# Ledger of designs, part 68: peptides against a protein of PDB entry 7MKK

Target 1, 71 residues: chain A of PDB entry 7MKK
Amino acid sequence: SMKEKVKAKLVEIRKFVPFIRRVRIDFQDTLSKVQGHRLDALVNLLDREDVSMSSLNKIEVIIDKLRTRFN

## One batch from the design tools (peptide; made by RFdiffusion4, then SolubleMPNN)

Design b2_p24_4_s1 (from b2_p24_4, 9 letters changed)
Fold by OpenDDE base, seed 4:
Structure b2_p24_4_s1 (fold): chain B 71 residues (1-71), chain A 24 residues (1-24)
Amino acid sequence: as target 1 above (71 residues)
Amino acid sequence: SDEEFEKELIEELDELFEEQEKDL
């Protein structure tokens, strides 16, 4: 079901939360204030249980861009 | 560039949070 797919996707995406937190901290002086705040908001969003598949797919794209830039 | 990256990231994050607002 879509519900099961969303849960599975959320679990996979949440694996990158430590990475996002590390980027936020390790590159705090490189990131703008707005970037830092939005990364915090992204982490908070991933803590929710009601994130849609559409949102999760968007988050995945964002994470890929972060990985490309910060590894 | 750093500027391009920031612009792209901010834009995508904004789209994400706008979408979340719609779903609520």
Scores: peptide ipSAE 0.300, ipTM 0.766, DockQ to the pose 0.869
Fold by OpenDDE base, seed 1:
Structure b2_p24_4_s1 (fold): chain B 71 residues (1-71), chain A 24 residues (1-24)
Amino acid sequence: as target 1 above (71 residues)
Amino acid sequence: SDEEFEKELIEELDELFEEQEKDL
């Protein structure tokens, strides 16, 4: 079901929370203030259980871009 | 460029949160 797929996607995306936190800290001087605040908000969003598949797919793209830029 | 990347990232994050707000 879509509900099961959403839960599975959320579990996979949450594996990158430590990475996002690390980017936020290690590259604090490189990131703009806006980017820093948005990354903090992204981590908080991933703590929720009511995130849609559409949002999770967008988050996956964002994480891929972060991985490309920051290792 | 780094500047282009920063702008793109901010834009995508903003779009994400706008979408999330609309879903609520």
Scores: peptide ipSAE 0.293, ipTM 0.762, DockQ to the pose 0.826
Fold by OpenDDE base, seed 2:
Structure b2_p24_4_s1 (fold): chain B 71 residues (1-71), chain A 24 residues (1-24)
Amino acid sequence: as target 1 above (71 residues)
Amino acid sequence: SDEEFEKELIEELDELFEEQEKDL
């Protein structure tokens, strides 16, 4: 079901939470205030259970961009 | 460029939260 697919996607995306937290901390001096705030909000969003597949797909794109810049 | 990347990242994050708000 779509519900099960969303949950599976969320589990996979959550594997990158430690990476996002690390980027936020390690590059705190490089990141702007707004970027830092957005990354904190992103981590908080991934703690929720009511995230849509559309949002999860966008988060995946964002993570890929972060990996490209901060590997 | 780094500046271009930063702008794109912020735009993607803003779009994410706009969509998330709409989904709720």
Scores: peptide ipSAE 0.300, ipTM 0.768, DockQ to the pose 0.868; fails the geometry check
Fold by OpenDDE base, seed 3:
Structure b2_p24_4_s1 (fold): chain B 71 residues (1-71), chain A 24 residues (1-24)
Amino acid sequence: as target 1 above (71 residues)
Amino acid sequence: SDEEFEKELIEELDELFEEQEKDL
């Protein structure tokens, strides 16, 4: 079901939370205030259980961009 | 450019949270 797919996607995306946190800390001095705030909010968002598949797909794109920029 | 990348990242993050607000 779509609900099961959402849960599975959320589990996979959550594997990148440590990476996002690491980016936030390691590059804190170079990140803009907006970027820093949004990364913090992104981590907090991934603690929630009510994230839609649409949002998870967007988060995946964001993570891909972060990986491109920060390894 | 690095600046363009950062702007795109911010834009995508903003779009994400706009969508989250809409979904809630």
Scores: peptide ipSAE 0.302, ipTM 0.767, DockQ to the pose 0.875

Design b2_p24_4_s2 (from b2_p24_4, 9 letters changed)
Fold by OpenDDE base, seed 5:
Parts: sequence; C-alpha cells; structure tokens
Structure b2_p24_4_s2 (fold): chain B 71 residues (1-71), chain A 24 residues (1-24)
Amino acid sequence: as target 1 above (71 residues)
Amino acid sequence: EDEEEEKELLEELDELFEEEKKSL
C-alpha cells in the first residue's frame, strides 16, 4: 500500500538523520543562524510519522544537496 | 508543525541550497 511505501521511505530517509545532526553540530560555527535552524527543523520534521511521500522525496533531494556540500 | 509549516520548511531548505549554488 501507499502507506507501507511511505513507512519504508521514511525508514530509509531517517538513516540520514545522524548525518544531518552531525552537519549541524560540526559546522555550527560556520553555518548561519538561519541555516542551523533549518537543519534542526529538518531533523524535527523527520521525527514525524505523517510526512507524505511527496515531502519525503523532496527531503531526499535536500539530503543529497547536504551530502554534496558537506560530504 | 502543521502541514503548511512543513511545506514552508522544505521550500526554505530548497531555496537555501539553490541560493548557495548561485552564489558560487
């Protein structure tokens, strides 16, 4: 079902939460306040269980951009 | 956060990285 697909996608995306948190902390002094806040918010968003597949796909793109920028 | 706040966050994150790319 779509619900099961969303859950599976969320599990996969959540594997990057440690990476996002690491970027947030390791570059805290380099990131602007707004960038730091946005990363915190991204992590918080991934704690939710009501995120749509569309949102998860968008988040995946964001994570790819983070990986490109921060390894 | 509600669904609208979630959407705004994703848009802001996307804009952030696009702006950064354009600034290089």
Scores: peptide ipSAE 0.154, ipTM 0.669, DockQ to the pose 0.099
Fold by OpenDDE base, seed 2:
Structure b2_p24_4_s2 (fold): chain B 71 residues (1-71), chain A 24 residues (1-24)
Amino acid sequence: as target 1 above (71 residues)
Amino acid sequence: EDEEEEKELLEELDELFEEEKKSL
């Protein structure tokens, strides 16, 4: 079902939460307040259970951009 | 957080990373 697909996608995306947190901390001195806040908000968003597939797909793109920029 | 706030956050994050890409 779509619900099961969303749950599976969420589990996969959540594997990157430690990476996002690491970026937030390792680059804290170079990130602006707004950039840091946005990364914190991204982590908080991934703690939710009601994130849509559309949002999860967008988050995946964001994570890919993070990986490109921050390795 | 409602759907609109979530959408705004994702758009802002996308814009942020596009800006960073342009700065490279």
Scores: peptide ipSAE 0.156, ipTM 0.671, DockQ to the pose 0.099
Fold by OpenDDE base, seed 1:
Order: structure tokens, then sequence, then C-alpha cells
Structure b2_p24_4_s2 (fold): chain B 71 residues (1-71), chain A 24 residues (1-24)
């Protein structure tokens, strides 16, 4: 079902939360306040249970961009 | 957060990384 697919996608995306937190900390001195806040907000968003598949797909793209830039 | 706040966050994050790419 779509509900099961959303849940599975959310579980997979949440595996990157530690990575996002590390980027936020390791690059804190080089990130702008806005950039740091956006990363914090991304982590908070991933703590929600009502994120749509559309949003999760967008977040996946964002995480790929993070990985490209920050390894 | 409502759906609009979530949308704004995702757009801002996307723009952030496009801006960073442009600066490189």
Amino acid sequence: as target 1 above (71 residues)
Amino acid sequence: EDEEEEKELLEELDELFEEEKKSL
C-alpha cells in the first residue's frame, strides 16, 4: 500500500539523520546561521510521522546534495 | 508544522544547495 511505501521511505531517509547532524556540527563554523538553521529544521522534519511521499522524495534529493558537498 | 511550512522548508533547503553550487 501507499501507506507502507511511505513508512518504508521514511525509515530509509531517517538513516541519514546522524549524517545531517554531523554536517551541522563539523561545519558549524563555516555554515551561515541560515544554513545551520535549515539543517536543524530538516532533522526536525524527519522526526514527524505525517511526511508525504512527495516531501520524502524531495528530502532524498536534498540529502544527495548534502552527500555530494560534504561527503 | 502545516503543509505550507513543510513546503517552504523544502524549497529553502533546495535553494540553499543550488546557491552553494553556484558559489563554487
Scores: peptide ipSAE 0.141, ipTM 0.660, DockQ to the pose 0.099
Fold by OpenDDE base, seed 4:
Formats: structure tokens, sequence, C-alpha cells
Structure b2_p24_4_s2 (fold): chain B 71 residues (1-71), chain A 24 residues (1-24)
């Protein structure tokens, strides 16, 4: 079902939460307050259970951008 | 946080990265 697909996608995306947290901390001194806040918000968003597939796909793109910049 | 706020956050994050890319 679509619900199952969303749950599976969420599990996969959540694997990057430790990475996002590391970026947030390791680069805290180089990130602006708003950049840091947005990373925190991204982690908080991924903690939710009601994120749509559309949102998860967008988040995946954002994570890819983070990975490109921060490895 | 509702779906609209979530959407706004995603747009903000996207814009942030595009702005950063553009400024480099």
Amino acid sequence: as target 1 above (71 residues)
Amino acid sequence: EDEEEEKELLEELDELFEEEKKSL
C-alpha cells in the first residue's frame, strides 16, 4: 500500500538523521543561526510519522545536497 | 506543525542551498 511505501521511505530517509546531526554540530561555527535552525527543523521533521511521500522525496533531494556539500 | 508549515520548511531549505550554490 501507499502507507507501507511511505513508511519504508521514511525508514530509509531516517538513516541520514545521524549525518544531518553531525553536519549541524561539526559545522556549527560556520553555519548561520538560520542554517543551523533549518537543519534542526529537518531532523525534527523526520521524527514525524505523518510525512507524505512528496515531502520525503523533497527531503531526499535536500539530503543529497547536504551530502554533496558535507560528504 | 501542519502540512503547509512542512512545505514552507522544505522550500526554505531548498532556497537556502540554491542561494549558497549561487553565491559560491
Scores: peptide ipSAE 0.152, ipTM 0.671, DockQ to the pose 0.099

Design b2_p24_4_s3 (from b2_p24_4, 11 letters changed)
Fold by OpenDDE base, seed 3:
Order: structure tokens, then C-alpha cells, then sequence
Structure b2_p24_4_s3 (fold): chain B 71 residues (1-71), chain A 24 residues (1-24)
């Protein structure tokens, strides 16, 4: 079901939370306050269970951008 | 709403490293 797919996608995306946290901390001095805040908000968002597939797909693209920039 | 806030956050995150438009 779509609900099961969402849960599976959420589990996969959450695997990147440690990476996002590391980016936030390791590059804190080079990130703007706004950038840092938005990364914190992203981590907080991924703690939720009610994130839609649409949002998760967009988050995946964002994570890809982060990976490109920060390894 | 929570959904609207989520969508706004995602939009902002998508633009995370884009140059800000300068005001005239």
C-alpha cells in the first residue's frame, strides 16, 4: 500500500539523519545561521511520522544536494 | 497548517545554497 511505501521511504531517509547532523556540526562555522536552523528543522521534521511521500521525495533530493556538497 | 509549514520548510531547504536575490 501507499502507506507502507511511505513508511519504508521514511525509514530509508532517516538513515541520513546522522549525516545531516554531522554536516550541521562540522560546518557550523561556515553555514549561516539561517542554513543551520533549516538543517536543524529538517532533522526535527524527520522525527515525525506524518510526513507525506511528496515531502519525502523532495527531502531525498535535498539530501542528495547535501551529499554532493559535503560528501 | 502543519502541512503548509512543512512545504515551506522544504522549499527553503531546496534553496539552501542558492544566492539570495538582491533588492533594488
Amino acid sequence: as target 1 above (71 residues)
Amino acid sequence: SDKEEEEELIKLLDELFEEEEKDR
Scores: peptide ipSAE 0.582, ipTM 0.867, DockQ to the pose 0.099
Fold by OpenDDE base, seed 2:
Structure b2_p24_4_s3 (fold): chain B 71 residues (1-71), chain A 24 residues (1-24)
Amino acid sequence: as target 1 above (71 residues)
Amino acid sequence: SDKEEEEELIKLLDELFEEEEKDR
């Protein structure tokens, strides 16, 4: 079902939460306050159970951008 | 709505490292 697919996608995306947290901390001195806040908000968003598939797909692209920039 | 706020956050995150064009 779509619900099961969303849950599976969420589980996969959550695997990157430690990476996002690490970026937030390791580059705190070079990130602006707003950038840091938005990364925090991303982590908080991924703690939710009601994130849509469309949002999860977009988040995956964002994480790819982060990975490109921060390894 | 919560969904609208979520979508706005995603848009902002997509532009996270884009330099803003400032008018001279």
Scores: peptide ipSAE 0.581, ipTM 0.866, DockQ to the pose 0.096
Fold by OpenDDE base, seed 4:
Structure b2_p24_4_s3 (fold): chain B 71 residues (1-71), chain A 24 residues (1-24)
Amino acid sequence: as target 1 above (71 residues)
Amino acid sequence: SDKEEEEELIKLLDELFEEEEKDR
């Protein structure tokens, strides 16, 4: 079912939460306040259970961009 | 709505490291 697919995707995306947190902290002096705030908001969003597949797919692209820029 | 706010955040995150255009 779509519900199960979303749940599985969310589990996979959440594996990157520690990475996002580390980027936020390790580069805190380089990131602007707004950039830091947006990364915090991303982590908070991934704590939710009601994130759509569309949003999760877009978040995956964002994480890929982070990985390219930050290790 | 909560969904609209989520979509706005995702849009902002997608542009997280893009240079902002400044007025001349």
Scores: peptide ipSAE 0.580, ipTM 0.866, DockQ to the pose 0.097
Fold by OpenDDE base, seed 5:
Structure b2_p24_4_s3 (fold): chain B 71 residues (1-71), chain A 24 residues (1-24)
Amino acid sequence: as target 1 above (71 residues)
Amino acid sequence: SDKEEEEELIKLLDELFEEEEKDR
């Protein structure tokens, strides 16, 4: 079902939450307050159970950009 | 709505490292 697909995608995306938290902390001195706040908001969003598949797919691209920039 | 706020956040995250065009 679509619901099960969303749950599976959310589980996969949540594997990157520790990475996002590390970026937020390790680069706190170089990130602007706005950038830091947006990363915090991303982590908070991934704690939710009602994120759409469309949003999860876009978040995956964002995480790929973060990985490219911060290794 | 919560969905609209989520979509706005995603747009902002897509532009996270794009230089803000300084309104000069």
Scores: peptide ipSAE 0.581, ipTM 0.866, DockQ to the pose 0.099

Design b2_p24_4_s4 (from b2_p24_4, 13 letters changed)
Fold by OpenDDE base, seed 5:
Structure b2_p24_4_s4 (fold): chain B 71 residues (1-71), chain A 24 residues (1-24)
Amino acid sequence: as target 1 above (71 residues)
Amino acid sequence: SDLEEEKELLELLDDLFSEQKKDE
């Protein structure tokens, strides 16, 4: 079901939360306050259970961009 | 709404990857 697919996708995406937190902390001095806040908000968003598949796919793209820039 | 806030966040996150252009 779509519900199960969303759940599975969320589990996969949440695997990147430690990475996002690492970026937030390691680059805190170089990130603007707005950028830092957005990363915090991204982590908070991933704590939600009502994120759609569409949103999760977008988040995945964002994480890929983060990996490209900060990996 | 929470959904609108989520969408706004996803849109705003694009700015995180914008390159800062050097001023003159």
Scores: peptide ipSAE 0.128, ipTM 0.613, DockQ to the pose 0.066
Fold by OpenDDE base, seed 4:
Structure b2_p24_4_s4 (fold): chain B 71 residues (1-71), chain A 24 residues (1-24)
Amino acid sequence: as target 1 above (71 residues)
Amino acid sequence: SDLEEEKELLELLDDLFSEQKKDE
């Protein structure tokens, strides 16, 4: 079901939360306050259980971009 | 809602990649 797919996707995306937190910390001095806040918000969003598949797909793209830029 | 606000912020994360985009 779609519900099961969303749950599975969320589990996979959550594996990158430590990475996102690391980016937030390692680049804290170079990120603007708003950029840091946005990363925090991203982590907070991933703590929720009601994230849609469309949002998760967008988040996946964002994480890929983060990985590309911040390795 | 908090969720909607957070989702809106996701759309604004593109500014984190401005330097990367300039190089592409």
Scores: peptide ipSAE 0.122, ipTM 0.614, DockQ to the pose 0.072
Fold by OpenDDE base, seed 2:
Structure b2_p24_4_s4 (fold): chain B 71 residues (1-71), chain A 24 residues (1-24)
Amino acid sequence: as target 1 above (71 residues)
Amino acid sequence: SDLEEEKELLELLDDLFSEQKKDE
């Protein structure tokens, strides 16, 4: 079911939460307040249970971009 | 909702990639 697919996707995406937190901290001095807040919001969003598949797909793309930019 | 606001911020995260890193 789509519900189970969303749950599985969320579990996989959450594996990157430590990475996002590390980007937030390691580059804190080079990030604007707005940029830092957006990363915090991304982590907070992934703490929720009601994230849609479309949002999770967007988040996956964002994480890939973060990995390219900051690693 | 808080969720919708957070989702809006995701659309704006692309701004992170339009700027160059700055040295301390």
Scores: peptide ipSAE 0.129, ipTM 0.615, DockQ to the pose 0.068
Fold by OpenDDE base, seed 3:
Structure b2_p24_4_s4 (fold): chain B 71 residues (1-71), chain A 24 residues (1-24)
Amino acid sequence: as target 1 above (71 residues)
Amino acid sequence: SDLEEEKELLELLDDLFSEQKKDE
């Protein structure tokens, strides 16, 4: 079901929360305030239970870009 | 809502990658 797919996707995406937090901290001095805030907001968003599949798909793309740039 | 505001920030995260694009 769609509900099951969303739940599974959320679980998989949440595996990258430690990575996002690490990027936020390790590059804090090189990121602008707005970039840092956006990363914080991304982590906060992933703490929620009502994230849509559309949002999760967008987040996945963002995480892939982060991984490409920040290893 | 807080969720809507946070979701809007996702579209703005693309600027985080603008530097690598200008180098291409």
Scores: peptide ipSAE 0.127, ipTM 0.618, DockQ to the pose 0.070; fails the geometry check

Design b2_p24_5_s1 (from b2_p24_5, 10 letters changed)
Fold by OpenDDE base, seed 3:
Structure b2_p24_5_s1 (fold): chain B 71 residues (1-71), chain A 24 residues (1-24)
Amino acid sequence: as target 1 above (71 residues)
Amino acid sequence: SKEEESDRIAEEAEKAIEELEKEL
């Protein structure tokens, strides 16, 4: 079911929360304040259980871009 | 309430997603 797919995707994306937090901290001096706030907002969302598949797919793309830019 | 908090978090996250997609 779609509900099961969303739950599975959420579990997978949550594995990258530590990475997002590390980017936020390690590159704090190079990120703007608003960019830092945006990363915090992603982490806050991923703490919730009612995240949409659309949001999760977009966050996955963002994570890939972060990995490319920040290793 | 939990629902109000959830709604606020979701709203801020969606804005963050849209802007990060443009910048990265």
Scores: peptide ipSAE 0.664, ipTM 0.913, DockQ to the pose 0.226
Fold by OpenDDE base, seed 1:
Structure b2_p24_5_s1 (fold): chain B 71 residues (1-71), chain A 24 residues (1-24)
Amino acid sequence: as target 1 above (71 residues)
Amino acid sequence: SKEEESDRIAEEAEKAIEELEKEL
């Protein structure tokens, strides 16, 4: 079901929360305050149980971009 | 309420997603 697909996607994306947190901390001096806040906002969303597939797919793109720039 | 909090979190996250996609 779509519900199960969303939950599975959420589980997969959550695996990158530590990476997002690491980027936020390790590059805090490089990132603007607003960029740091935006990363925090992603983490806050991923802590929730009700996250849309659309958001999860977009966050996956963000993670790919972060991986490109920040290893 | 929990629902209001969830809505705020979702709104902030959506804005964050859009801006980060542009900046990164």
Scores: peptide ipSAE 0.665, ipTM 0.913, DockQ to the pose 0.242
Fold by OpenDDE base, seed 4:
Structure b2_p24_5_s1 (fold): chain B 71 residues (1-71), chain A 24 residues (1-24)
Amino acid sequence: as target 1 above (71 residues)
Amino acid sequence: SKEEESDRIAEEAEKAIEELEKEL
């Protein structure tokens, strides 16, 4: 079901929460305050259980871009 | 309420997603 697919995707994306937190801290001097706040907002969302597939797919793209820029 | 907080978190995250997609 779609519900099961979303849950599976959420589990996979949550594996990158420590990475997002690390980028937020390690590059705090490079990132603007608003960029830091945006990363925090992603982490806060991923703590929820009712995240949409659309949001999860977009976050995956963002994570890929972060990995490219920040190793 | 928990529901209102969830809605606010989702709204802020959606804005963050859209802006980060533009900047990165």
Scores: peptide ipSAE 0.665, ipTM 0.913, DockQ to the pose 0.227
Fold by OpenDDE base, seed 5:
Structure b2_p24_5_s1 (fold): chain B 71 residues (1-71), chain A 24 residues (1-24)
Amino acid sequence: as target 1 above (71 residues)
Amino acid sequence: SKEEESDRIAEEAEKAIEELEKEL
């Protein structure tokens, strides 16, 4: 079901929360304050249980971009 | 409330997602 797919996706994306937090802190001087806040917002969302598939897919793209830019 | 917090978090995250997609 879609519900099961969303939950599975959430579990997978949550695996990258430590990475997002590391980028937020390790590159705090490179990122603008607002960019840092945006990364925090992603983490805060991922702490919730009612995240949409759309959001999860977009966050996955962001994670890929972060990995590309910040290694 | 949890609902108010959830709504706020979702709204902020959605805005963050859209902007980060553009900037990164």
Scores: peptide ipSAE 0.665, ipTM 0.912, DockQ to the pose 0.228

Design b2_p24_5_s2 (from b2_p24_5, 8 letters changed)
Fold by OpenDDE base, seed 4:
Structure b2_p24_5_s2 (fold): chain B 71 residues (1-71), chain A 24 residues (1-24)
Amino acid sequence: as target 1 above (71 residues)
Amino acid sequence: SAEEESDKIADEAQKAIDELEKEL
């Protein structure tokens, strides 16, 4: 089901939470307050179970971009 | 809704990354 697919995708995306947290800290001094807050909110979002597949797909793209630029 | 809020957070995160990419 779609619900099961979302849950599976969320599990996979959550594996990158430590990476996102590290990026947030490593570049804290170069980030604006707004940028920092947005990344913090992203991490917090991934603690939720009520996340759409659309959002998860967007987050996957974001992670890919971060990996390209920040390791 | 919770999903709508989630979508907004994801969109804002994308904006942050787009801005960072311009600086890198």
Scores: peptide ipSAE 0.328, ipTM 0.811, DockQ to the pose 0.872
Fold by OpenDDE base, seed 3:
Structure b2_p24_5_s2 (fold): chain B 71 residues (1-71), chain A 24 residues (1-24)
Amino acid sequence: as target 1 above (71 residues)
Amino acid sequence: SAEEESDKIADEAQKAIDELEKEL
């Protein structure tokens, strides 16, 4: 079901929360206040259970871009 | 709704990355 797919995707994306937190800290001086706040909000979002598949797909792309640029 | 808020947060995160890519 779609619900099962969302749950599975969320589990996979959550594996990268430590990475996002590390990027946030390592590049704190480079990030603007707004950018930092948005990354913090992203981490907090991933603690929620009610996240859409569309949002999770966007977040996956974001993580891939972060990995390419910062790791 | 919670889902609408989640979508907004994801969109804002995307904006942050788009801005970073322009700076790098």
Scores: peptide ipSAE 0.326, ipTM 0.809, DockQ to the pose 0.855
Fold by OpenDDE base, seed 5:
Structure b2_p24_5_s2 (fold): chain B 71 residues (1-71), chain A 24 residues (1-24)
Amino acid sequence: as target 1 above (71 residues)
Amino acid sequence: SAEEESDKIADEAQKAIDELEKEL
């Protein structure tokens, strides 16, 4: 089911939460307040269970971009 | 709705990354 797919995707994406948190902290002084807040909100979002597949796919792209640009 | 909120957060996060890509 779609619900099962969302759950599985969320489990996989959550593996990158420590990485996202690290990026947020390492570049804290470079990020604007708005940028920092948006990354914080992203991390907090991944603690939720009611995230759409569309959002999870967007987040996966974001993580890929972060992995390319940062550690 | 909660789903609409999650979509908004994901969109805003994408904006942050897009801006970072322009700055770095």
Scores: peptide ipSAE 0.329, ipTM 0.812, DockQ to the pose 0.869
Fold by OpenDDE base, seed 1:
Structure b2_p24_5_s2 (fold): chain B 71 residues (1-71), chain A 24 residues (1-24)
Amino acid sequence: as target 1 above (71 residues)
Amino acid sequence: SAEEESDKIADEAQKAIDELEKEL
């Protein structure tokens, strides 16, 4: 079911939470206040279970972009 | 709705990354 797919995707995306937090800290001085806040909000969002598949797909793209730009 | 809020957060995160990519 879509619900099961969402749960599975969420589990996979959550594996990258430590990475996102690391990016946030490593580039804290480079990021604007709004950029930092948006990354913090993203991390907090991934603690929730009520995330749509559409949002999870967007987040996956974001993570891929971060992985491309950051070690 | 909660889902609408989650979509907004994801969209804002995308904006942050797009802006960051321009700075890098």
Scores: peptide ipSAE 0.325, ipTM 0.810, DockQ to the pose 0.889

Design b2_p24_5_s3 (from b2_p24_5, 8 letters changed)
Fold by OpenDDE base, seed 5:
Structure b2_p24_5_s3 (fold): chain B 71 residues (1-71), chain A 24 residues (1-24)
Amino acid sequence: as target 1 above (71 residues)
Amino acid sequence: SAEEESDEIAEEALKAIEELEKEL
């Protein structure tokens, strides 16, 4: 079901939360204040259970971009 | 309320997704 697919995607995306947190801290001087705030909000969003598949797919793209730039 | 604060964070995060996609 779609609900099960969303749950599975959420589990996979949550595996990258420690990475996002690390980028936020280690590159705080490189990121703008606004970018840092946005990453904080993104991490907090992933604590929720009602995140849409569309949002999760967009977050995955963001993670890929972060991996390219920051490791 | 705690629920309102959670919803505010979610709203900000959804906006953040759109902006981060453009900036990164």
Scores: peptide ipSAE 0.344, ipTM 0.767, DockQ to the pose 0.180
Fold by OpenDDE base, seed 4:
Order: C-alpha cells, then sequence, then structure tokens
Structure b2_p24_5_s3 (fold): chain B 71 residues (1-71), chain A 24 residues (1-24)
C-alpha cells in the first residue's frame, strides 16, 4: 500500500539523519544562520510519522545536494 | 503545548525544504 511505501521511504531517509547533523555542525561557519536553522528543522521533521511521500522525495534531493557540496 | 511546538517545527521544516532545494 501507499502507506507502507511511505513508511519504508521514511526508514531509508532517516538513515541520512546522522549525515545531515554532521553537515550542520562541521560546516556551521560556511552555512548562513538561516540555512543552519533549516537543517535543524529538517532533522526534527524526520522524527515525525506523518511525513508525506512528496516531502520525503524532496528531502532525498536535498541530501543528494548536500553530499555533492559537503561530501 | 508540545504538540503545537511540534507542528510549528514541521511547518518550518516544510518551508525549509522548498528553500534548501533552491539554495543548495
Amino acid sequence: as target 1 above (71 residues)
Amino acid sequence: SAEEESDEIAEEALKAIEELEKEL
């Protein structure tokens, strides 16, 4: 079901939370204050169970961009 | 309330998604 697919995607995206946290801290001086705050909010969002598939797909794109820019 | 604060964070994060996609 779609609900099961969302749950599976959420589990996969959550595997990148440690990476996002490291980017936030290790590149704090490079990121603007607002960018840092947005990353914090993103991590907190991933603690929720009601994240949509659309949001999860967009977060995946963000993770890919972070990986390209920050390793 | 804790639920209200959680919802505020979620709303902010959803906005953050849109902005981060543009800035990164």
Scores: peptide ipSAE 0.365, ipTM 0.777, DockQ to the pose 0.185
Fold by OpenDDE base, seed 3:
Parts: sequence; structure tokens; C-alpha cells
Structure b2_p24_5_s3 (fold): chain B 71 residues (1-71), chain A 24 residues (1-24)
Amino acid sequence: as target 1 above (71 residues)
Amino acid sequence: SAEEESDEIAEEALKAIEELEKEL
């Protein structure tokens, strides 16, 4: 079901929360204040259970861009 | 309330997603 797919995607994306937190800290001086705040908000969003598949897919793109740039 | 604060965080994060996609 779509609900099962969303839950599976959320589990996969949550595996990158430690990475996002690490980027936020290690590159704090490189990131703008607003970018840092947005990453914090992103991590907080991933603590929720009602995140849409659309949002999760967009977050995955962001994670891929972060990996390319920062790791 | 905690629920209202959580909703504000969610809205901010959704906005953050849109902006981060443009900037990164």
C-alpha cells in the first residue's frame, strides 16, 4: 500500500539524520545562518510520522546534494 | 501548545525543503 511505501521511505530517509546533523555542525561556518536553520527544521520534520512521500523524495534529493558537496 | 509548535516546525521544514532544493 501507499502507506507502507511511505513508512518504508521514512525509515530509509531517517538513516541519514546523523549525516545531516554532522553536516550542520562540521560546516557551520560555511553554511549561512538560514541554511543551518533550514537543516535543523528538516531534521525536526523527520521526527514526525505524517511526512508525505513527495516531501520524502525531495528530502532525498537534498541529502544527495549534501553528500556530493560535503562528503 | 506543543502540537501548535510541532505544526509550525512542519510548515517551516516544508518551506526549507523548497528553498534548499534551489540553493544546493
Scores: peptide ipSAE 0.320, ipTM 0.757, DockQ to the pose 0.183
Fold by OpenDDE base, seed 2:
Structure b2_p24_5_s3 (fold): chain B 71 residues (1-71), chain A 24 residues (1-24)
Amino acid sequence: as target 1 above (71 residues)
Amino acid sequence: SAEEESDEIAEEALKAIEELEKEL
């Protein structure tokens, strides 16, 4: 079901929460204040159970961009 | 309420997704 697919995707995306938190702290000086705040909001969103597949796919793109930009 | 705060976080995060996708 779509519900199960979303749940599975959420589990996979949550594996990157520690990475996002590390980027937020380790690169705090290279991020704008608003970007840092947005990363915090993103992490908080991933604590929810009602995140859409569309949002999860966009978050995956963001994670990939973070992995490319921030070693 | 906790639900209102949660919804506010979700709304903010959804906006953040759109902006981060553009900026990164």
Scores: peptide ipSAE 0.364, ipTM 0.777, DockQ to the pose 0.187

